# Ledger of designs, part 23: peptides against a protein of PDB entry 4Z63

Target 1, 334 residues: chain A of PDB entry 4Z63
Amino acid sequence: LCLGMNDLTGNIPEDLFHLKRLNLLGIQENRLSGSLSREIRNLSSLVRLDVSWNLFSGEIPDVFDELPQLKFFLGQTNGFIGGIPKSLANSPSLNLLNLRNNSLSGRLMLNCTAMIALNSLDLGTNRFNGRLPENLPDCKRLKNVNLARNTFHGQVPESFKNFESLSYFSLSNSSLANISSALGILQHCKNLTTLVLTLNFHGEALPDDSSLHFEKLKVLVVANCRLTGSMPRWLSSSNELQLLDLSWNRLTGAIPSWIGDFKALFYLDLSNNSFTGEIPKSLTKLESLTSRNISVNEPSPDFPFFMKRNESARALQYNQIFGFPPTIELGHNN

## One batch from the design tools (peptide; aimed at target 1 F324)

Design b2_p14_4_s4 (made by RFdiffusion4, then SolubleMPNN; from b2_p14_4, 8 letters changed)
Fold by OpenDDE base, seed 3:
Structure b2_p14_4_s4 (fold): chain B 334 residues (1-334), chain A 14 residues (1-14)
Amino acid sequence: as target 1 above (334 residues)
Amino acid sequence: SYLTSFDPEPLFPP
């Protein structure tokens, strides 16, 4: 049943929960309000539940143990409060959980040992506090993780050295500290291709340790951190780099010539820094910016990117990395 | 401009 993108108001009719054979319920992008009924437990055949972009409030009901076939739960952009229900945090069937842009709070806890099928987690823009859950690497299939815009004080857990499944990771604006430790840990994530750390590590030094190595890194975004230092030499070994945003920092020194050696680099933003010297001629030879077709059909993170032009302006949403136009931004430097 | 990965929408539904 798909009733999305309407002006439906009120609550879900009770009789809807009698649909025992229902596999897909999509009621997204409406004005449905009130609590999400616990009677969703009656939808025992449910595979996909999309209640996103509504006016739902209250706690998410703890009935997911009665939904053994549920693979997809989308509840982004609602007014949900409380924590992740225990049954949801223990769901062995769930592949994707998206609860971004809610008012969920407390310590983030997932039973990753039980959540054997979880591959995508989006809990960005909530009110989770405390530390990052150390047991996330125990979610052995977890590939996509967005935890941006929460209040995860402290550092990236050491356990994330073992996060082998991690490919796409966003921790943007989550009050993280110690970028050196974070990068030192995350370099061990062998499948990590996308790393977004914008609005963290305020005023820290970007490490220039040549021992750091991100073999499969395609997307690195560490913008608006007021980071000091220079262009990190370790990044030159990330031969698959496609997108680099280090804008709105306090980086100094020259832009190194090796920045133009990235064959797949199509988006570069180093603007609003303190770089000096000449623009490397190698940037004019970037293959991805010339007539060569970039392979457009690469996997992308499930979480969107947002380009903020002004603090007061609505950010432009980009659902895919390749949605960005080929860009070289070097403005507002010395 | 700079890139972020969090939803700029308000936490409260409109």
Scores: peptide ipSAE 0.381, ipTM 0.852, DockQ to the pose 0.684
OpenDDE base, seeds 1, 2, 4, 5: peptide ipSAE 0.372, 0.352, 0.358, 0.352; ipTM 0.854, 0.837, 0.838, 0.836; seed 1 fails the geometry check

Design b2_p14_5 (made by RFdiffusion4)
Pose (drawn by RFdiffusion4):
Structure b2_p14_5 (pose): chain A 334 residues (1-334), chain P 14 residues (1-14)
Amino acid sequence: as target 1 above (334 residues)
Amino acid sequence: SSHWITTDENPFMP
């Protein structure tokens, strides 16, 4: 049953909850509101539930043991409150959970021993608080994590060294501490390709510690953290690097020669720092900016990227990394 | 000129 992208109002007629054979319900992008009824436990054949872009509120009903076939739950852009229900946190069948841009709050609790099919999680733009859940690496299939724009505190848990399935990790604007510990831990996640750390670690020093090694790293964004220190050399060993954004920090010193050695780099933003010295000549032999013989695969995280020109400008959206214009942005330095 | 990238913004509706 597909009703998406209309102008429907009111709550879900209780009539709908008699459909015990329904495996797909798309009601997304309407004006629907009210609570999402507990009677939804009666729809035991559901595989994909798309409730996104409506006006729903109240707690997400804790009925998800009654929906053992649920694989996709899409609730983004609603007014849902409370945390993740225990039954949803215990669902062994969920592949994907998208609750981004909701009014959700409290500690974030998932039973990752119980969630053996979870491979993508998007909780962005919510009010989850407390520490990042230490058990997240216990979701052995979790590849894509977007926790951006939340109310967490403290450091990245030590157990994140074991997050073997992690590919795309977005932590922007989440009040994270100790970028030194965050980078030392996260370097051990061997599948990490895209990492977004923007608006965390405010005023901290950027670790220059050269044992740090991110081998498969493709996209590194750590911006507007007001970080101090120099261009970190440990980054020169990430040969796959495509997009680097260190902008709006307090970084100083000269821009080193090895920045021109990234063969897949098509986008770099070092703008709004305290960089001095001349421009390194090696930026003229950047391979992805000269010839057509460099070819690589675009990273594919499940989240869009946003770009801001200044603090008051409306943002630009890029659903894919290769949507960024090939750019050298060195403005507002010394 | 300057700018920066983030993922905390709300996506635009299609």

Design b2_p14_5_s1 (made by RFdiffusion4, then SolubleMPNN; from b2_p14_5, 5 letters changed)
Fold by OpenDDE base, seed 5:
Structure b2_p14_5_s1 (fold): chain B 334 residues (1-334), chain A 14 residues (1-14)
Amino acid sequence: as target 1 above (334 residues)
Amino acid sequence: SSSWITTSELPERP
């Protein structure tokens, strides 16, 4: 049953929960309100539940043990409160969990040993607090992780050295500290292609440790951290780099010539730093900016990117990395 | 020049 993108109001009719053979329930992009009924437990054949972009409130019901076929739960952009229900945090069937832009709170806890199918987790823009879950690497299929805009005070856990499945990771604006430790840990994530760390590590030094290596890194965004230091030499070994944003930091020194050696680099933002010297001539030779054949078929994160201009509430949303316009921004350097 | 800040997660106003 797909009833998304309407002006439906009120609660879900109770009689809908009598549909025991229902595989797909999509009621997204409505004005449905109240609590999500516990009677969703009666939908024992449910594979996909999409209640996103509504006015639901209260706690998410702890009934996911009665939904043994549920692969997709989308509840983003609601008013849900409380934690992740125990049955949801233990779901062996769940592939994708999206609860972005809610009011979920407390310590984030998932039983990753039980969540054997989980490949995408979006919990961005919630009220989770405490530390990052140390056991996330036990989610052996977890590829896409958005935990941005939560209050995860402290450091990236040492256990994330073992996060082999991790490909797309955002921790933007999550009150993280110790960028040197974070990068030193995350370099061990051999499948990591996208790393977004914007609005963390306030005033720290960007490490220039030549021992750091990100083999498959395509997207690095570490904007608006007030980071000190220079362009990191370790980044020159990330030959697959496509997007680099280090804007709104306090980086100094020259822009190195090796920045033009990245064959796939199509988006570069180094604006609002303190870079000096000449613009590298190698930037004029970027193949990605001269060739029309950018391979559009590369996998992107499940979480969206946003470009904000000058602290404006207006942002451009990009659902795919290749949605970014080919860009070289070097403005506002001293 | 429009300096853009790339981030995941905008404050979506509810």
Scores: peptide ipSAE 0.263, ipTM 0.817, DockQ to the pose 0.456
OpenDDE base, seeds 1, 2, 3, 4: peptide ipSAE 0.425, 0.249, 0.250, 0.239; ipTM 0.869, 0.805, 0.811, 0.800; seeds 1, 2 fail the geometry check

Design b2_p14_5_s2 (made by RFdiffusion4, then SolubleMPNN; from b2_p14_5, 6 letters changed)
Fold by OpenDDE base, seed 1:
Structure b2_p14_5_s2 (fold): chain B 334 residues (1-334), chain A 14 residues (1-14)
Amino acid sequence: as target 1 above (334 residues)
Amino acid sequence: SSSWVTTSELPERP
């Protein structure tokens, strides 16, 4: 049953929960309000539940033990409060959980040993607090993780050295500290292609440790951290780099010539730093900017990117990496 | 300053 993109109001009719053979319930992009009914438990054949972009409130009902076939739960952009219910945090069937842009709170706890099918987790823009869950690497299929805009004080857990499944990771604006530790840990994530760390590590030094290596890194965004230091030499080994944003830091020194050696680099923002010297001539030879054939078919994060002016409430949304226009921003340097 | 910052999240109001 797909009823998305309407002006439906009120609660879900109780009679809808008698549809025991229903595999897909999509009621997204409406004005549905009130609590999400516990009677969802009666939908024992449910594979996909999409309640996103509504006015739902209250706690998410703890009924996911009665939904043994549920693979997709989309509840983004609602007013949900409380935590992730225990049955959801233990779901062995769940592949994708999207609860971004809610009011969920408390410590983030998932039973990753039970969540054997979880591949995508979006909990961005919530009120989770405490530390990052150390057991996330136990979610052996978890590839896409958005935890941005929560309050995860402290450091990236050492256990994330073993996060082999991790491909796309956003921690933007999550009150993280110790960028040296974070990068030192995350370099061990052999499948990591996208790393977004914007609005963390305030005023720290960007490490220039030559032992750091991100082999498969395609997207690195570490903007608006007020980071000190220079362009890190270790980044030159990330030969697959496509997008680099280090804007709004306090980086100094020259822009190194190796920045133009990235064959796939089509988006570079180094603006609002304290870089000096000449623009590297190698930037004029970036193959990605001279060739029209950017492969549009590369896997992207499930979470969107946003370009926002610091002073504006308006942002541009990019659902794919290749949605970014080919860009070189070097403005507002010395 | 007219520069854009790349982020993964915006404050979306419900």
Scores: peptide ipSAE 0.229, ipTM 0.805, DockQ to the pose 0.455
OpenDDE base, seeds 2, 3, 4, 5: peptide ipSAE 0.204, 0.082, 0.127, 0.225; ipTM 0.788, 0.683, 0.769, 0.803; seed 2 fails the geometry check

Design b2_p14_5_s3 (made by RFdiffusion4, then SolubleMPNN; from b2_p14_5, 6 letters changed)
Fold by OpenDDE base, seed 4:
Structure b2_p14_5_s3 (fold): chain B 334 residues (1-334), chain A 14 residues (1-14)
Amino acid sequence: as target 1 above (334 residues)
Amino acid sequence: SSSYITTSELPERP
């Protein structure tokens, strides 16, 4: 049953939950309000539940043990409060959990040893607090993780050295500290292709440790951190780099010539830094900007990107990496 | 550019 993208108001009729053969319930993009009914438990055949973009409130009901076929739960952009229900945090069937842009709070706890199918987790823009959950690497299929805009203080856990499944990771605006430790840990994530760390590490030095290596890194965004230092030499070994945003930092020195050696680099923002010297001539030879064949079909994170302007409360949303226009931004440097 | 990329929804926490 798909009722998304309407102007439906009120709560879900309880009788809807008697549809025991229902595999898909999509009621997204409405004005549905009230609590999400516990009677969802009656939808024992449910594979996909999409309640996103509504006005739901209250706690998410703890009924997911009665939904053994549930693979997809989308509840982003609601008013949900409380924590992740225990049955949801222990779901062996769940592949994707999206609860982005809610008011969920407390410590983030997932039973990753039970969540054997979880491959995508989006809990960005919530009110989770405490530290990052150390056991996330135990979610052996977890590829996509967005935990941006939560109050996760401290450092990236050491356990994330073992996060082999991790491919797309965002921790933007999560009050993280110690960028050197974070990068030192995350370099061990052999499948990591996208790393977004914007609005963290306030005023720290960007490490220039030549021992750092991100072999498969395609997207690196570390914007608006007031980072000091220079363009990191270790980044030159990330031969698959497609997008680099280091804007709104305090980086100094020259833009190195190796920045033009990235064959796939189509988006570069180094603006609003303190870079000096000449623009590398190698930037004029970027193959990705001279050849029209950007592979539009490459895997992308499940979480959206936002291009924020300082003076605007409005951001442009990009759902795919290749949605970004080919860009070289070097403005507002010395 | 007056812009930067993030994955957090607006408004960003200051």
Scores: peptide ipSAE 0.442, ipTM 0.855, DockQ to the pose 0.414
OpenDDE base, seeds 1, 2, 3, 5: peptide ipSAE 0.465, 0.435, 0.439, 0.440; ipTM 0.859, 0.865, 0.860, 0.871; seeds 1, 3, 5 fail the geometry check

Design b2_p14_6 (made by RFdiffusion4)
Pose (drawn by RFdiffusion4):
Structure b2_p14_6 (pose): chain A 334 residues (1-334), chain P 14 residues (1-14)
Amino acid sequence: as target 1 above (334 residues)
Amino acid sequence: SSQWIHTDETPNMP
């Protein structure tokens, strides 16, 4: 049953919860509102539930043991409150959970021993607080994690050294501390390709510690953290690097020669720092900016990227990394 | 000029 992208109002008629054979309900992008009824436990054949972009509120009903076939739950852009229900946190069948841009709050609790099919999680633009859940690496299939724009505190848990499935990790604007520990831990996630750390670690020093090694790293964004120190040389060993954003920090010293050695780099933003010295001549032999013989695969995280020119400008949206214009941005330095 | 990238905003509805 597909009703998406209409102008429907009111709550879900209780009539709908008699459909015990329905495996797909798309009601997304309407004006529907009210609570999402507990009677939804009666729809035991559901595989894909798309409730996104409506006006729903109240707690997400804790009925998800009654929906053992649920694989996709899409609730983004609603007014849902409370945390993740225990039954949803215990569902062994969920592949994907998108609750971004909701009014959700409290500690974030998932039973990752119980969630053996979870491969993508998007909780962005919510009010989850407390520490990042230490058990997240116990979701052995979790590849894509977007926790951006939340109310967490403290450090990245030590157990994140074991997050073997992690590919795309977006932690922007989440009040994270100790970028030194965050980078030392996260370098051990061997599948990490895209990492977004923007608006965290405010005023901290960027670790220059050269044992740090991110081998498969493709996209590194750590911006507007007001970080100090120099261009970190440990980054020169990430040969796959495509997009680097260190902008709006307090970084100083000269821009080193090895920045021109990234063969897949098509976008770099070092703007709004304290960089001095001349421009390194090696930026003239950047391979992805000269010939057409460099070819690589675009990273594919499940989250869009946003770009802001200044603090008051409306943002630009890029659903894919290769949507960024090939750019050298060195403005507002010394 | 200057700019920066992040992932903490709501996307446009399709």

Design b2_p14_6_s1 (made by RFdiffusion4, then SolubleMPNN; from b2_p14_6, 6 letters changed)
Fold by OpenDDE base, seed 1:
Structure b2_p14_6_s1 (fold): chain B 334 residues (1-334), chain A 14 residues (1-14)
Amino acid sequence: as target 1 above (334 residues)
Amino acid sequence: SSSWISTDLLPERP
């Protein structure tokens, strides 16, 4: 049943929950309000539940143990409060959980040993607090993780050295500290292609440790951190780099010539730093900017990117990396 | 540029 993109109001009719053979319920992009009924438990054949972009409130019902076939739960952009229900946090069937842009709170706890199918997690823009869950690497299929705009004070857990499944990771604006530790840990994530760390590590030094290596890194965004230091030498070994945003930091020194050696680099923002010297001539030879053949069909994060001008302004949304125009931004340097 | 990339979404009213 697909009823998305209407002007539906009120609650879900209780009789809807008698549809025991229903595999897909999509009621997204409406004005449905009230609590999400516990009677969703009666939808025992449910594979996909999409209640996103509504006015739902209250706690998410703890009935996911009665939904043994549920693979997709989309509840983004609602007014949900409380935590992740225990049955949801233990779901062995769940592949994708999207609860971004809610009012969920407390400590983030997932039973990753039980969540054997979880591949995508979006909990961005919530009110989770405490520390990053150390057991996330136990979610052996978890590839996409957005935890942006939560209050995960502290450091990236050491356990994330073992996060082999991790491909796309966003922690933007999550009150993280110790960028040296974070990068030192995350370099062990052999499948990591996208790393977004914007609005963290305030005023720290960007490590220039030649022992750091991100072999498969395609997207690195560490903007607006007030980071000190220079362009890190370790980044030169990330030969697959496509997008680099280090804007709005306090980086100094020259822009190194190796920045033009990235064959796939089509988006570079180093603006609003304190770089000095000449623009590397190698930037004029970037193959990605001279060739029209950018492969648009690469795997991308499930979470969107936002181009922001300030913390309060509405951002432009980009659903794919290649939605960004080919860009070289070096403005507002010395 | 006066902009930066983030995945930080401002809470939008539904």
Scores: peptide ipSAE 0.447, ipTM 0.874, DockQ to the pose 0.555
OpenDDE base, seeds 2, 3, 4, 5: peptide ipSAE 0.443, 0.429, 0.433, 0.420; ipTM 0.873, 0.867, 0.876, 0.864

Design b2_p14_6_s2 (made by RFdiffusion4, then SolubleMPNN; from b2_p14_6, 5 letters changed)
Fold by OpenDDE base, seed 1:
Structure b2_p14_6_s2 (fold): chain B 334 residues (1-334), chain A 14 residues (1-14)
Amino acid sequence: as target 1 above (334 residues)
Amino acid sequence: SSSWISTDELPERP
């Protein structure tokens, strides 16, 4: 049943929960309000539940043990409060959980040993607090993780060295500290292609450790951290780099010539730093900017990107990396 | 540029 993108109001009719053969319920982009009924438990054949972009409130019901076929739960952009229900945090069937832009709170806890099918987790823009869950690497299929705009004070857990499934990781504005430790850990994530760390590590030094290596890194965004240091030499080995944003830091020194050796680099923002010297001539030879054939068909993160002009303004949303225009921004340097 | 990339979403209520 697909009823998305209407002006439906009120609660879900109770009789809807008698549809025991229903595999897909999509009621997204409406004005449905109230609590999400516990009677969703009666939808025992449910594979996909999309209640996103509504006015739902209250706690998410703890009935996911009665939904053994549920693979997709989309509840983004609601007013949900409380934590992740225990049955949801233990779901062996769940592939994708999207609860971004809610009011969920408390410590983030998932039973990753039970969540054997989880591949995408979006909990961005919530009120989770405490530390990053150390057991996330136990979610052996978890590739996409957005935890941006939560309050995860502290460091990236050492256990994330073993996060082999991790491909896309977003942690923007999550009160993280110790960028040296974070990068030292995350370099072990052999499948990591996208790393977004904007608005963390305030005033720290960007490590220039030649032992750091991100083999498959395509997207690195570490903007607006007030980072000190220079362009890190270790980044030169990330030959697949497509997008680099280090803007709004306090980086110094020259822009190195190797920045133009990235064959796939189509978006470069080094603006609002303290870089000095000449613009590398190698930037004029970036193949991605001279050829129109950027392969748009690459796997991308499930979480959106935002082009922000300030911390409080609505940003332009980009759902894919290749939605960004080919860009070289070197402005506002010395 | 006066902008930067983030995954930091502003809370938007419908």
Scores: peptide ipSAE 0.537, ipTM 0.906, DockQ to the pose 0.553
OpenDDE base, seeds 2, 3, 4, 5: peptide ipSAE 0.525, 0.515, 0.530, 0.513; ipTM 0.902, 0.898, 0.906, 0.901; seed 2 fails the geometry check

Design b2_p14_6_s3 (made by RFdiffusion4, then SolubleMPNN; from b2_p14_6, 8 letters changed; failed a check: a repeat of another design)
Amino acid sequence: SSSWVTSDLLPERP

Design b2_p14_6_s4 (made by RFdiffusion4, then SolubleMPNN; from b2_p14_6, 8 letters changed)
Fold by OpenDDE base, seed 2:
Structure b2_p14_6_s4 (fold): chain B 334 residues (1-334), chain A 14 residues (1-14)
Amino acid sequence: as target 1 above (334 residues)
Amino acid sequence: SSSWVTSSELPARP
């Protein structure tokens, strides 16, 4: 049943929960309000539930033990409060959980040893607090993780050295500390292609440790951290780099010539730093900017990117990396 | 431009 993209109001009719053979319920992009009924437990054949972009409130009902076939739960952009229900946090069937842009709170707890099918997790823009869950690497299929815009005080857990499934990771604006430890841990994530760390590590030094290596890194975003230091030499070994944003930091020194050696680099933002010296001539030879046919259907994160102009402005949303225009921004340097 | 990239949206106004 697909009722998305209407002006439906009120609650879900109770009689809808008698549809025991229903595999897909899509009621997204409406004005549905109140609590999500616990009677959703009666939809025992449900594979996909999409309640996103509504006015739902209250706690998410703890009924997911009665939904043994549920693979996709989309609840982004609602008013849900409380934590992740225990039955949801233990779901062995769930592949994708998207609860971005809600009011969920407390400590984030997932039973990753039970969540054997979880491959995508989006909990960005919530009110989770405490530390990052140390057991996330126990979610052995977890590839896409957005935890941006929560309050995860402290460091990236040491256990994330073992996060082999991790490919796309955002921790943007999550009150993280110790960038040196974070990069030292995350370099062990052999499948990591996208890393977003914007608005963390306030005033720390960007490490220039030649022992750091991110072989598969395509997207690195560490903007607006007020980071000190220079362009990190370890980044020169990330030969697959496509997008680099280090804007709005306090980085100094020269822009190194190796920045033009990245064959796939199509978006570079080093603006609003304190870089000095000449613009490397190698930037004029970037193959990605000279070739017209970037029809790259590459795998991308499930979470969107946002380009912000200031903290109060509405951000431009980009659903794919290749939605970014080819850009070299070096403005507002010394 | 005076922009930066992130993955965090502004809260939806209720």
Scores: peptide ipSAE 0.311, ipTM 0.831, DockQ to the pose 0.503
OpenDDE base, seeds 1, 3, 4, 5: peptide ipSAE 0.167, 0.169, 0.193, 0.118; ipTM 0.795, 0.790, 0.792, 0.764; seed 4 fails the geometry check

Design b2_p14_7 (made by RFdiffusion4)
Pose (drawn by RFdiffusion4):
Structure b2_p14_7 (pose): chain A 334 residues (1-334), chain P 14 residues (1-14)
Amino acid sequence: as target 1 above (334 residues)
Amino acid sequence: SYIMSYNPETELPP
């Protein structure tokens, strides 16, 4: 049953909960509102539930043991409150959970021993608080994590050294501390390709510690953190690097020669720092900016990227990394 | 300019 992208109002008629054979319900992008009824436990054949872009509120009903076939739950852009229900946190069948841009709050609690099929999680633009859940690496299939724009505090848990399935990790604007510990821990996640750390670690020093090694790293964004220190040389060993954004920090010193050695680099933003010295000549022999013989695969995280020119400008959206224009942005330095 | 992974403005439904 597909009703998506219409102008429907009111709540879900209780009539709908008699459909015990329905495996797909798309009601997304309407004006629907009210609570999402507990009677939804009666729809035991559901595989894909798309409730996104409506006006729903109240707690997400804790009925998800009654929906053992649920694989996709899409609730983004609603007014849902409370945390993740225990039954949803215990669902062994969920592949994907998208609750982004909701009014959700409290501690974030998932039973990752119980969630053996979870491979993608998007909780962005919510009010989850407390520490990042230490058990997240226990979701052995979780590839894609977007926790951006939340109310967490403290450090990245030590157990994140074991997050073997982690590919795309977006932590922007989440009030994270100790970038030194965050980078030392996260370098051990061997599948990490895209990492977004923007608006965290405010005023901290950027670690220059050269034992740090991110081998498969493709996209590194750590911006507007007001970080101090120099261009970190440990980054030169990430040969796959495509997009680097260190902008809006307090970084100083010269821009080193090795920044021209990234063969797949098509976008770099060092703007709005305290960089001095001349421009390194090696930026003239950047391979992805000269010839057509460099070819690589675009990273594919499940989240869009946003770009702001200044603090008051409306943002630009890029669903894919290769949507960024090939750019050298060195403005507002010394 | 800088890049981030969330929309800085609250998205609204229809």

